# Ledger of designs, part 58: peptides against a protein of PDB entry 3MAZ

Target 1, 99 residues: chain A of PDB entry 3MAZ
Amino acid sequence: VLNPMPACFYTVSRKEATEMLQKNPSLGNMILRPGSDSRNYSITIRQEIDIPRIKHYKVMSVGQNYTIELEKPVTLPNLFSVIDYFVKETRGNLRPFIC
Target 2, 99 residues: chain A of PDB entry 3MAZ as posed
Amino acid sequence: VLNPMPACFYTVSRKEATEMLQKNPSLGNMILRPGSDSRNYSITIRQEIDIPRIKHYKVMSVGQNYTIELEKPVTLPNLFSVIDYFVKETRGNLRPFIA

## One batch from the design tools (peptide; made by RFdiffusion4, then SolubleMPNN)

Design b2_p19_8_s3 (from b2_p19_8, 7 letters changed)
Fold by OpenDDE base, seed 5:
Structure b2_p19_8_s3 (fold): chain B 99 residues (1-99), chain A 19 residues (1-19)
Amino acid sequence: as target 1 above (99 residues)
Amino acid sequence: SEEDKKELEEIRKKLEEKE
């Protein structure tokens, strides 16, 4: 049993997440999923600016916070804030996948 | 617009993939 998670969290693999985003792009373009290690997560996105592009990001559990693995890492207090960061940073281009 | 696409492309570049 897990504590409340963001609505775009799904217990899916990297491959399955990609397929979900490709199949129903109107439902959103960002998925949070389990990482390879305990307490870590990954985010899969599908941005369609010129052509569809899939990218994956590591979200590492660090103490009581989470760090998004970017060129300039960003540390946030919870997974909801992580999702919010991706939405705000892309000015709404990224939207959580909701089905 | 092309200007909007350029802005989004810059944002995408900032979000470097790390997995």
Scores: peptide ipSAE 0.195, ipTM 0.774, DockQ to the pose 0.067
Fold by OpenDDE base, seed 1:
Structure b2_p19_8_s3 (fold): chain B 99 residues (1-99), chain A 19 residues (1-19)
Amino acid sequence: as target 1 above (99 residues)
Amino acid sequence: SEEDKKELEEIRKKLEEKE
């Protein structure tokens, strides 16, 4: 069946997402989760460039699209595209967390 | 590669969400 949400979406808090990524880095390093406001989301990532770093990004629902709140915002048509953006932009360094 | 490192670093420097 078609899942309307990306595979790395979990109904977890910021703290829980952080713990998930830290405990099982082999399963991926990117989680999509509910935001603080309804219809909005957040992305938690764990990057390992020099040292492990946790960062969170706000994903705002705007009309039928979604905007990643960056210094220079990025608007995409759906949540799958949001995940794809992070994967492609990092050339595969970021991968969806699959539990 | 060095190019990959720069790209990742730029993403890492971007602002964190304010919840």
Scores: peptide ipSAE 0.037, ipTM 0.625, DockQ to the pose 0.062
Fold by OpenDDE base, seed 4:
Structure b2_p19_8_s3 (fold): chain B 99 residues (1-99), chain A 19 residues (1-19)
Amino acid sequence: as target 1 above (99 residues)
Amino acid sequence: SEEDKKELEEIRKKLEEKE
């Protein structure tokens, strides 16, 4: 049995996540979804700094932690911390998509 | 992708500069 997941987690594909964010930008701009395989995940975001841009990031399961695949990787203890990282690091620019 | 990794860091930099 899986532990509780972040509210912005949805069992959707990369394409579906993109469509969700584009259709209802007022509900948030960040989605956590299943990765291609195993216990890995992906983060899909839609930012509107200059123009709307969709980006995807890998969240790899490493031992009991999770590593966000960035130029400078960031390892965190759980998925809730992963979501928190994206929110805080962008000073609120990114917000979890709550449907 | 590697390009996306760089994008996030650039975004963080821009937001920091605006504060």
Scores: peptide ipSAE 0.038, ipTM 0.598, DockQ to the pose 0.740
Fold by OpenDDE base, seed 2:
Structure b2_p19_8_s3 (fold): chain B 99 residues (1-99), chain A 19 residues (1-19)
Amino acid sequence: as target 1 above (99 residues)
Amino acid sequence: SEEDKKELEEIRKKLEEKE
């Protein structure tokens, strides 16, 4: 049985995610996608502060939780919380891409 | 605003790219 995934999850590559965000910025600027390894994921964002900037983050499955690989790693209980973290940390600047 | 831009830039820096 497949557990629910965040609405901004898409089975796309890094390149495809970048193109999606560039093409339709009004739909959001954050995508969750599969990582290179099973049960791991990546977050692709496109922030427009001064100029558009694309960045990618690793979300590693650790036990029953998920860890965002940052200088100071952040561990959260599920992928929904991961998305929420990015939204809240940026005070709404990042929004999930909803096609 | 410029103040908001600065704040967002600082947040961006905290979100260090790892991939």
Scores: peptide ipSAE 0.040, ipTM 0.608, DockQ to the pose 0.068

Design b2_p19_8_s4 (from b2_p19_8, 9 letters changed)
Fold by OpenDDE base, seed 4:
Structure b2_p19_8_s4 (fold): chain B 99 residues (1-99), chain A 19 residues (1-19)
Amino acid sequence: as target 1 above (99 residues)
Amino acid sequence: SAEDKKVLAEIREKLEKLE
């Protein structure tokens, strides 16, 4: 049984996540989802800065922590912190998708 | 505004994925 997950976690594919964000942008613009073949996860965002852009990030399970695969990787203690990082670093531009 | 541009730049920098 999985431990409690962030509210924006959905067991959806990359394609499904993209569609969710595009169809209901008012509900948020960030989804956490399972990795394709592993215990890892992915973050899908629809960030609107100049124009809406879809991007996907890998969140790798490393020991008891998680590493966001960025140019400069960021390691955090849990998935809630991962979501918080995306919200904080974008000063609220990214918001968890709450269906 | 100048502040908006600064925020934009910071966002792009922080969320630059390795491709």
Scores: peptide ipSAE 0.220, ipTM 0.771, DockQ to the pose 0.068
Fold by OpenDDE base, seed 3:
Structure b2_p19_8_s4 (fold): chain B 99 residues (1-99), chain A 19 residues (1-19)
Amino acid sequence: as target 1 above (99 residues)
Amino acid sequence: SAEDKKVLAEIREKLEKLE
């Protein structure tokens, strides 16, 4: 039995994720998607604090955990925690995209 | 506001990506 993926997970490309976030910003501004040819994942965000900014982050599978590739890497136990980290660290500025 | 700018700076610092 496998746990479900986070609600903001979509099997889309980097380009598609960007388009989704741009078209419907009211639905959220963060998407989790498959990494390129690997078991890893990527996070695409569209923050609009001053001006719209699209950024992509690598989420690498390391053992049973996941590491967010940041200047100061953060390792978490599962993908749900990864999403929670982005929400918490941005004080709610980032919200999972719910389509 | 000054507070908004401070929060913005904090967020950007925390989410500096490393490709």
Scores: peptide ipSAE 0.232, ipTM 0.783, DockQ to the pose 0.068
Fold by OpenDDE base, seed 1:
Structure b2_p19_8_s4 (fold): chain B 99 residues (1-99), chain A 19 residues (1-19)
Amino acid sequence: as target 1 above (99 residues)
Amino acid sequence: SAEDKKVLAEIREKLEKLE
């Protein structure tokens, strides 16, 4: 059976995502959630490299792909690849939140 | 360490722009 969405996807608000990550850091530090409009999504992360930092990123639906709104935008074929990108680029520092 | 600082810098650079 194919999962339509990554395991770290939750239908939660920005606030709720932040609270989830703060409450259980051991379960992961990255959540994918619905965007404020249309078919867009957002990524909320909580990194503790030096001090705890919460950040949010836009994941824009573009055609059949998705573009992560970064200084240098990155376009990927699906949401699973988006999650993989965050994990790989941070050398494992970011891990999907598994509740 | 110097290595850790380098990794941190790379991460911050790649994930600069925010929602």
Scores: peptide ipSAE 0.198, ipTM 0.769, DockQ to the pose 0.069
Fold by OpenDDE base, seed 2:
Structure b2_p19_8_s4 (fold): chain B 99 residues (1-99), chain A 19 residues (1-19)
Amino acid sequence: as target 1 above (99 residues)
Amino acid sequence: SAEDKKVLAEIREKLEKLE
């Protein structure tokens, strides 16, 4: 049994995440997934600001916190806050994928 | 609109990943 994870967390690969977002954009456009080979995570988004764009972000476990790998890294206390950050910073443009 | 463009720019800036 795992501790509660954000609703948009799925144990999927980068490719699978991309496909999920492309197939059902109405369900959301942001997925949290396991890192390739570590305790870390990745976030895959599909934004349709001008044209559909797929992007991936690294979410690194740092101590008891998580750091989003951006030009200006953002450190947050938990994965829920990470998701919240993406939602708030995009003013709702990004929404967790709920399937 | 001009406002929309500003929002767009803000979004892109805040989500600029380190590559």
Scores: peptide ipSAE 0.227, ipTM 0.777, DockQ to the pose 0.068

## One batch from the design tools (peptide; made by RFdiffusion4, then SolubleMPNN)

Design b2_p20_1_s1 (from b2_p20_1, 8 letters changed)
Fold by OpenDDE base, seed 1:
Structure b2_p20_1_s1 (fold): chain B 99 residues (1-99), chain A 20 residues (1-20)
Amino acid sequence: as target 1 above (99 residues)
Amino acid sequence: MEEDLKAAKEFLDSGGEFEP
């Protein structure tokens, strides 16, 4: 069984993700992409709170869950929850990139 | 609205790596 991926998931590189967000900011400012290792992922965002800046977060696959690497790591049950967490914690400032 | 931005920044500042 292959579970569906979040709408903002794209099989793109770190560089490609950066370009996507910079070229079409109106489509969203957050994407989920494959990590450099195994079942890990990365989230790339275009933060525009002050000045536009690209930032990357590591999402590590741990067992059947996923841990977001933060000062205080957060573990969630699936990638949909990871995306939801980023949206909620930023009070809607981050929105999934929908191309 | 400022409170939302502040909260957002605090969260985002708690991790991640800025692109050079």
Scores: peptide ipSAE 0.753, ipTM 0.950, DockQ to the pose 0.932
Fold by OpenDDE base, seed 3:
Order: structure tokens, then sequence, then C-alpha cells
Structure b2_p20_1_s1 (fold): chain B 99 residues (1-99), chain A 20 residues (1-20)
């Protein structure tokens, strides 16, 4: 049995994630999806601080942890923590997309 | 409010790739 994934995880492409966020912004603005490699992931967000823009972040699997690719990389123990980090750092501006 | 948005922007600006 596989461990559960965050509620905002969807096995969708970069394009599909973008469409989901644009179509139903009231459901959230952050999606976790498979990366180019099976072990990695990507986070797609709809940033609307100034004007609406879609942005993608890479989440790389490193050992048993995950590293968010940022100017100053952040390593966390699991994907749930990764989602939590995005929510906290944006002071709630980002919310998991719940479809 | 403003402080939250500022913090959010600073974090988001620290990485990521904008969709063309």
Amino acid sequence: as target 1 above (99 residues)
Amino acid sequence: MEEDLKAAKEFLDSGGEFEP
C-alpha cells in the first residue's frame, strides 16, 4: 500500500494543471503534479498578487527528503510539508486546489 | 494585508518559472 498524497496532488500535465487553476480559481491556486522524472514533482500556482500569472516550481527528490528549487533551496521531509511550506511562506495567499 | 502580500511576493519571487 502506497502512502497517501497531499489533497492537491493530481496526475496531470503542466498544461492541464494550468487549465484547472484558471477554470476554477475559487477551488484553490496551488497544484502538485508529477515532474519530468517519476521521483520528482512540480508545483503549479496561479499567482494573482498583482496580475494573474501561472508559475511552476520544481520539487526534487533527494534521498528520503524533497528539495524545493529556490534561490535558497529548502529541504523538507515529505510532500505534505512541502505544501504546508508554500502555504505558510505566502501567509495563506496560496491554498491547495481541492477538486 | 499589505505585509502578507509583500511576504508572499518575496517568497514566490525567490524561484519558479513563469508560464510563457
Scores: peptide ipSAE 0.754, ipTM 0.950, DockQ to the pose 0.929
Fold by OpenDDE base, seed 2:
Structure b2_p20_1_s1 (fold): chain B 99 residues (1-99), chain A 20 residues (1-20)
Amino acid sequence: as target 1 above (99 residues)
Amino acid sequence: MEEDLKAAKEFLDSGGEFEP
C-alpha cells in the first residue's frame, strides 16, 4: 500500500507533463512529477500570466519534509502542502491538473 | 484580480526554470 499522493501527481516525464498541460489547459495548469533524483520531485506549470510558458520547479526531499527551490526556499511537511502552497501563493492562478 | 496576478507573478518569478 502506497501513501496517498496529491491528485496532480503523475509518473510522467518532463516532456510528457509539458504535453499534458498544453493539450488540456482546462484541466489545470500544475503537475507534480518524479524528479530526476530518487525521492525528489518536480512541479511543472503552464504559466499564463503574460504569455503562455512552461516552467519547472524543484521540490527536494529534506529529511521528512520537502523544500521548494526558490530564491528563499520554503520547507513544508508533505507534498499536499507543497501543492497547496503553490495554489495559495498564486492566489488560485495555479490549479492542480486533474484528468 | 489584478493584484492577484501580480502576486502570482512575483511568486513564480522567485524560482523555477522556463522551458526553452
Scores: peptide ipSAE 0.754, ipTM 0.950, DockQ to the pose 0.932
Fold by OpenDDE base, seed 5:
Structure b2_p20_1_s1 (fold): chain B 99 residues (1-99), chain A 20 residues (1-20)
Amino acid sequence: as target 1 above (99 residues)
Amino acid sequence: MEEDLKAAKEFLDSGGEFEP
C-alpha cells in the first residue's frame, strides 16, 4: 500500500504522459509517473518557452529522500516537495496536471 | 514575466531529456 501521492501522479507510461500533456495543455504541464525501477519516478513536462517540447526528468529514491537528477542534484524529503520544487523553480511556469 | 521565463528556462535546462 502506497502513501498518498501528489495529485499529478499517474500510473502511466512515458508515451501516455506525453499524450496527456499534449491533448489537454490547459489542465497543466507536469506529470509524475513511475520510473523504470521500483522506487524511482519520472517527471514529464510540456515545456512551452519557445516551442512546445516534452521533457523528462529522473527522480531517484535515495534512502528516505528523493533526488532530482539535475546538473546540480537536489534532494527533497518527499514527492510533494519534488512537485513543489518544480513549480517554484519555474516561477509557476510548471503546473501539476489535474484531470 | 521575462525574468520568470528566464529563470524557468535556466532551471529546466539544468537537466532532463527531451523527447525526440
Scores: peptide ipSAE 0.753, ipTM 0.950, DockQ to the pose 0.933

Design b2_p20_1_s2 (from b2_p20_1, 8 letters changed)
Fold by OpenDDE base, seed 3:
Structure b2_p20_1_s2 (fold): chain B 99 residues (1-99), chain A 20 residues (1-20)
Amino acid sequence: as target 1 above (99 residues)
Amino acid sequence: AEADLEAARAFLESGGEDEP
C-alpha cells in the first residue's frame, strides 16, 4: 500500500529540481523531493521577491510528524501540511510546482 | 501587497540553504 504524496512531490535530485523550477516558472516555484536519508525530505524553492534565488529546506521525519528546519523549527502532522505551511507563510508567493 | 512580500521574505530567510 502506497500513501498519497503532495502533487509537487517528485523523485528528483537537488540539481534536477533546480532545473525544473528554472525552466518552467509558470508551473510553480516549489518542489518536494527525497532527502539524503530514509524518511526525510527537502523542499526546493525558486524565489523572485527581490532577485531570482534557489533555496533548499530540510524536512525531517520525527516520529509520526515532520519538522521543518528553520531558525524556529515547525512540526506538522504530514507532508500535505508542510506544503500548505510554506504557501500560507509566504502569503501565496510560493506555489506548488505542478507538471 | 508589499506587506505580503515582506512577510514572505522574512519567512524564507529564517532558514534554508542558498544555492550558489
Scores: peptide ipSAE 0.742, ipTM 0.950, DockQ to the pose 0.924
Fold by OpenDDE base, seed 2:
Structure b2_p20_1_s2 (fold): chain B 99 residues (1-99), chain A 20 residues (1-20)
Amino acid sequence: as target 1 above (99 residues)
Amino acid sequence: AEADLEAARAFLESGGEDEP
């Protein structure tokens, strides 16, 4: 059984995610996508705080939780919480891409 | 606000891989 995924989750490649964000910035600037490993994910963002830039963050499945790979790793209980964390930590600058 | 941008910048710079 696959639990519901965040609305900004797409089964796309790193390149495809980048293209989606660049082509339709009005739809959001954050995408969750499959990682290179089975139960891992990646977050691709397009931010324009200073200059337009694309960045990718690793979200590792660890037991029943998920760890965002940061200088100081953050562990959360589910992918919805991961998305929420990105939104809150950026004070709303990041918004999930809703296609 | 500027404080919000600073917070956002700090968080985003705390990790991630830059796309060339």
Scores: peptide ipSAE 0.740, ipTM 0.950, DockQ to the pose 0.934
Fold by OpenDDE base, seed 5:
Structure b2_p20_1_s2 (fold): chain B 99 residues (1-99), chain A 20 residues (1-20)
Amino acid sequence: as target 1 above (99 residues)
Amino acid sequence: AEADLEAARAFLESGGEDEP
């Protein structure tokens, strides 16, 4: 069963995601993309809190849930929740990239 | 607000790989 993906999901590479975020920062600063392994994903963000920087976060598929690889891992039920978590934890600093 | 940026920074620094 294939469910709809978050609006900021793009089937792009790490490099392409970086380029997208740098090219059109007004469209958002967070992209969800396929990970290196099947059923895993990565979140690429571009933030300028201190200095402009690109960071990549691993989102691992675990059973029917997803775990964000952080110092203290966070497990959520779906990818929409993962995106929401990034938005909330950054108090809105991160916004889904909508092309 | 600065408090929001601090929270955002703390979260983002709790993981992730920096792009060279």
Scores: peptide ipSAE 0.735, ipTM 0.949, DockQ to the pose 0.937
Fold by OpenDDE base, seed 4:
Structure b2_p20_1_s2 (fold): chain B 99 residues (1-99), chain A 20 residues (1-20)
Amino acid sequence: as target 1 above (99 residues)
Amino acid sequence: AEADLEAARAFLESGGEDEP
């Protein structure tokens, strides 16, 4: 079975993603969703390191790669790598939301 | 570990838009 998109990808709005994460925190705390522009994406997370906090990150399509908009941008070859990066950089604190 | 939480915090604070 081919899986062209990460398991935590959902065709949902910013608001809906937030609601999903808040209602079922046990299923994960990271969602990948369509961005406002074509071929761009956004990652919505609900971190609880201190207090519950919702944040949105932009993942921009640049050529054949994807760039995560951070203070120091990171460019990766595919969306699977993007998800992996978020998991690794947070030492597993972030986990993909799986329904 | 506490060190992992600090690393996670640092990364997440390096970008992103806070939900009001």
Scores: peptide ipSAE 0.743, ipTM 0.950, DockQ to the pose 0.931

Design b2_p20_1_s3 (from b2_p20_1, 8 letters changed)
Fold by OpenDDE base, seed 3:
Structure b2_p20_1_s3 (fold): chain B 99 residues (1-99), chain A 20 residues (1-20)
Amino acid sequence: as target 1 above (99 residues)
Amino acid sequence: SAADKEAARAFLESGGEDEP
């Protein structure tokens, strides 16, 4: 039995995630994927505020929580909250990739 | 809106690694 993960989580590489977002922008512009280390993750986005830009954010597992690596780090209780945070802070500009 | 666009830009620019 596996614990539920956010709908935009895919067991893909950094390169694969980039290709997914570029190929089907209508399905969303944000993907959660496994990080380089055991309990860490990465978020890949395709921002189009001005021109298309691919960016990767590090999400570190810290105790029972997760910390988003930003100029001012943000700690949240679970991965669902991490996805919600990206959606809210960008006022809906980012949407989870669903296929 | 213009405000939403600027808020989104500010947040995303506060971190992350740009893809070459």
Scores: peptide ipSAE 0.742, ipTM 0.954, DockQ to the pose 0.920
Fold by OpenDDE base, seed 5:
Structure b2_p20_1_s3 (fold): chain B 99 residues (1-99), chain A 20 residues (1-20)
Amino acid sequence: as target 1 above (99 residues)
Amino acid sequence: SAADKEAARAFLESGGEDEP
């Protein structure tokens, strides 16, 4: 059984994700993508709080949960929760990229 | 709001790698 992935998940490279966000900023500014290691993921964002800025975050698979690599790591039960956390913590500044 | 932007900034600056 294959579990569904968040709508902003794309099987793209770091470079491709960056290009997607830059090309169509109106579609959102956050992409979830495969990480460099199996079962891990990365989140690429294009924030414009000040000026356009691309950043990448590591989301590590730990057992059946996922840990966002931050100064104070946050562990969540699934990738949907991870996306929700990014939206919530940025008070809606980040929105999943939907195309 | 300014508060929202600061909250967002604080969170995003708590991790992640900047793209050159």
Scores: peptide ipSAE 0.741, ipTM 0.954, DockQ to the pose 0.934
Fold by OpenDDE base, seed 2:
Structure b2_p20_1_s3 (fold): chain B 99 residues (1-99), chain A 20 residues (1-20)
Amino acid sequence: as target 1 above (99 residues)
Amino acid sequence: SAADKEAARAFLESGGEDEP
């Protein structure tokens, strides 16, 4: 059985995710989506801190945890924690896309 | 705030792939 997923998780492609964020920025600027490999994920964001830009981050399933691929990787116990980490590290600038 | 934006920028630039 699959545990509940974060509300910002959508079974969409990289391109679809980008379109979702661009079309409805008021609904949020961060989505979680399936990665290229089974059990791995990607986070797509739309930020405009300086200029509008789309970025994608890899979230790798490692055992029972998840590792965010950054210069200094961060490992967390579940996907909810991953979303929370992105929100906190950006001081609330990132918000999960809810539609 | 400026500090919040700086923190957010630093974090986001620590990884990720840019979309052209």
Scores: peptide ipSAE 0.743, ipTM 0.954, DockQ to the pose 0.931
Fold by OpenDDE base, seed 1:
Structure b2_p20_1_s3 (fold): chain B 99 residues (1-99), chain A 20 residues (1-20)
Amino acid sequence: as target 1 above (99 residues)
Amino acid sequence: SAADKEAARAFLESGGEDEP
């Protein structure tokens, strides 16, 4: 079964993701993109809690799940759950970038 | 709210790489 990707997934580079977020903040502040290794991903965010800051998070494919690289790693069953987790943990501060 | 911002900050600061 072929599963769709989250709406904020784009086949873009780290640099391109940064530019997208900076150019159109109103469209969202979180992008999911391919990682450097196969089956791994990265999440680029532009948070504005204090001042605008670009940060990148690693999302590692582990078996059939995905682990977010944090101080205390979080493992989730799919990429949709990963996106949801970022939204919920930031209480809506992060929103998926929809172009 | 202030509480929301603090929660968001704490989560985001628990990982990630700052863009140079």
Scores: peptide ipSAE 0.744, ipTM 0.954, DockQ to the pose 0.927

Design b2_p20_1_s4 (from b2_p20_1, 6 letters changed)
Fold by OpenDDE base, seed 5:
Structure b2_p20_1_s4 (fold): chain B 99 residues (1-99), chain A 20 residues (1-20)
Amino acid sequence: as target 1 above (99 residues)
Amino acid sequence: MEEDLEAARKFLESGGEDEP
């Protein structure tokens, strides 16, 4: 049993997440999904700053925290903070996908 | 604003894997 998860978390595959974002862009452009490993996750986003692009980010479970795999890794205390970080760093360009 | 888009662009380009 998992603790409460962010609203944009869906138990979907990489492909399904991509399709969800492309089909209903008005509902948001960021999805959190299970990673390849049990305690890891992936963030799939669809940005249209210049041209539509789908990108996937790794969110690794490290101890009691989560690390976003970036050039300069960022470690946060929970998945809610991870989602918030993506929203804030993109100045609101990214919004959690809510269906 | 353009400044916000640039910030978003830079952040997103700092990692992640592009979907083919």
Scores: peptide ipSAE 0.725, ipTM 0.945, DockQ to the pose 0.941
Fold by OpenDDE base, seed 2:
Structure b2_p20_1_s4 (fold): chain B 99 residues (1-99), chain A 20 residues (1-20)
Amino acid sequence: as target 1 above (99 residues)
Amino acid sequence: MEEDLEAARKFLESGGEDEP
């Protein structure tokens, strides 16, 4: 039995994630996906605060925690917290992609 | 709302790789 993953987690490539977000923006604008390295992940977002923009963030496994690669890295206990952090820091502008 | 967008903008600009 696998541990639960955030609802916006999909085993998709960077390209696929981008396409998903662009095709169905009403379903959300944030996807969590496998990173290029083992237990690391990437978050792909599509924001339209100013102009449509796709960005990818690295979420690195560090011990039993996860660190979001930002100017000032943020370490959280699990992937659910990572998703929550993105939602809260963007004041709800980012919403997990649910299909 | 505008303040929220600004906060979001600042956060997102604090990292990440832009897709060309």
Scores: peptide ipSAE 0.733, ipTM 0.946, DockQ to the pose 0.939
Fold by OpenDDE base, seed 3:
Structure b2_p20_1_s4 (fold): chain B 99 residues (1-99), chain A 20 residues (1-20)
Amino acid sequence: as target 1 above (99 residues)
Amino acid sequence: MEEDLEAARKFLESGGEDEP
């Protein structure tokens, strides 16, 4: 049995994720999705702090951990922690998309 | 408030690829 994934994880493409976020902004503004490689992931967000914009972040599998590709990379133990990190660092501005 | 938005802005700008 596989471990559960974060609630905002969807097996969708980059384009589909963007459309989901734009169509239903009230449901959240952050989606976790499969990356180019099966072991990696990407996070798509729709922020509107100033003007609406879509951004994509790479989450790379490194050993048993995950590294968020940022100016200063951050490594966390699991995908739940990755989602939590995005929520905390944005002081709640980002919220998992729950469809 | 604004402090939270600024923190969010700084974090998000520290990486990521803008959608074309």
Scores: peptide ipSAE 0.731, ipTM 0.946, DockQ to the pose 0.934
Fold by OpenDDE base, seed 4:
Structure b2_p20_1_s4 (fold): chain B 99 residues (1-99), chain A 20 residues (1-20)
Amino acid sequence: as target 1 above (99 residues)
Amino acid sequence: MEEDLEAARKFLESGGEDEP
């Protein structure tokens, strides 16, 4: 049984995610997508704090948890928590892309 | 608001790969 995924999860490639965010910035600026490996994921964001820029973050499955690859890694219990973390840490600057 | 943007910037710069 497949557990529910965050609303901003799309089975798209790195390139497709970038295009989605660039074409419809009003729908959000953060997408969760499959990673290069089976149980890993990537988060693609389009931030415009200074100048528009696309960045990709790795979210690695570790046991039953997920670790966000940052200078100081953060481990969370599920993907919903991962999305929430990105929203909170950016004080709402990042918003899930809802198509 | 300035503080929020700075916090966001710092967080995002703490990781991730930049798209060329």
Scores: peptide ipSAE 0.733, ipTM 0.946, DockQ to the pose 0.941

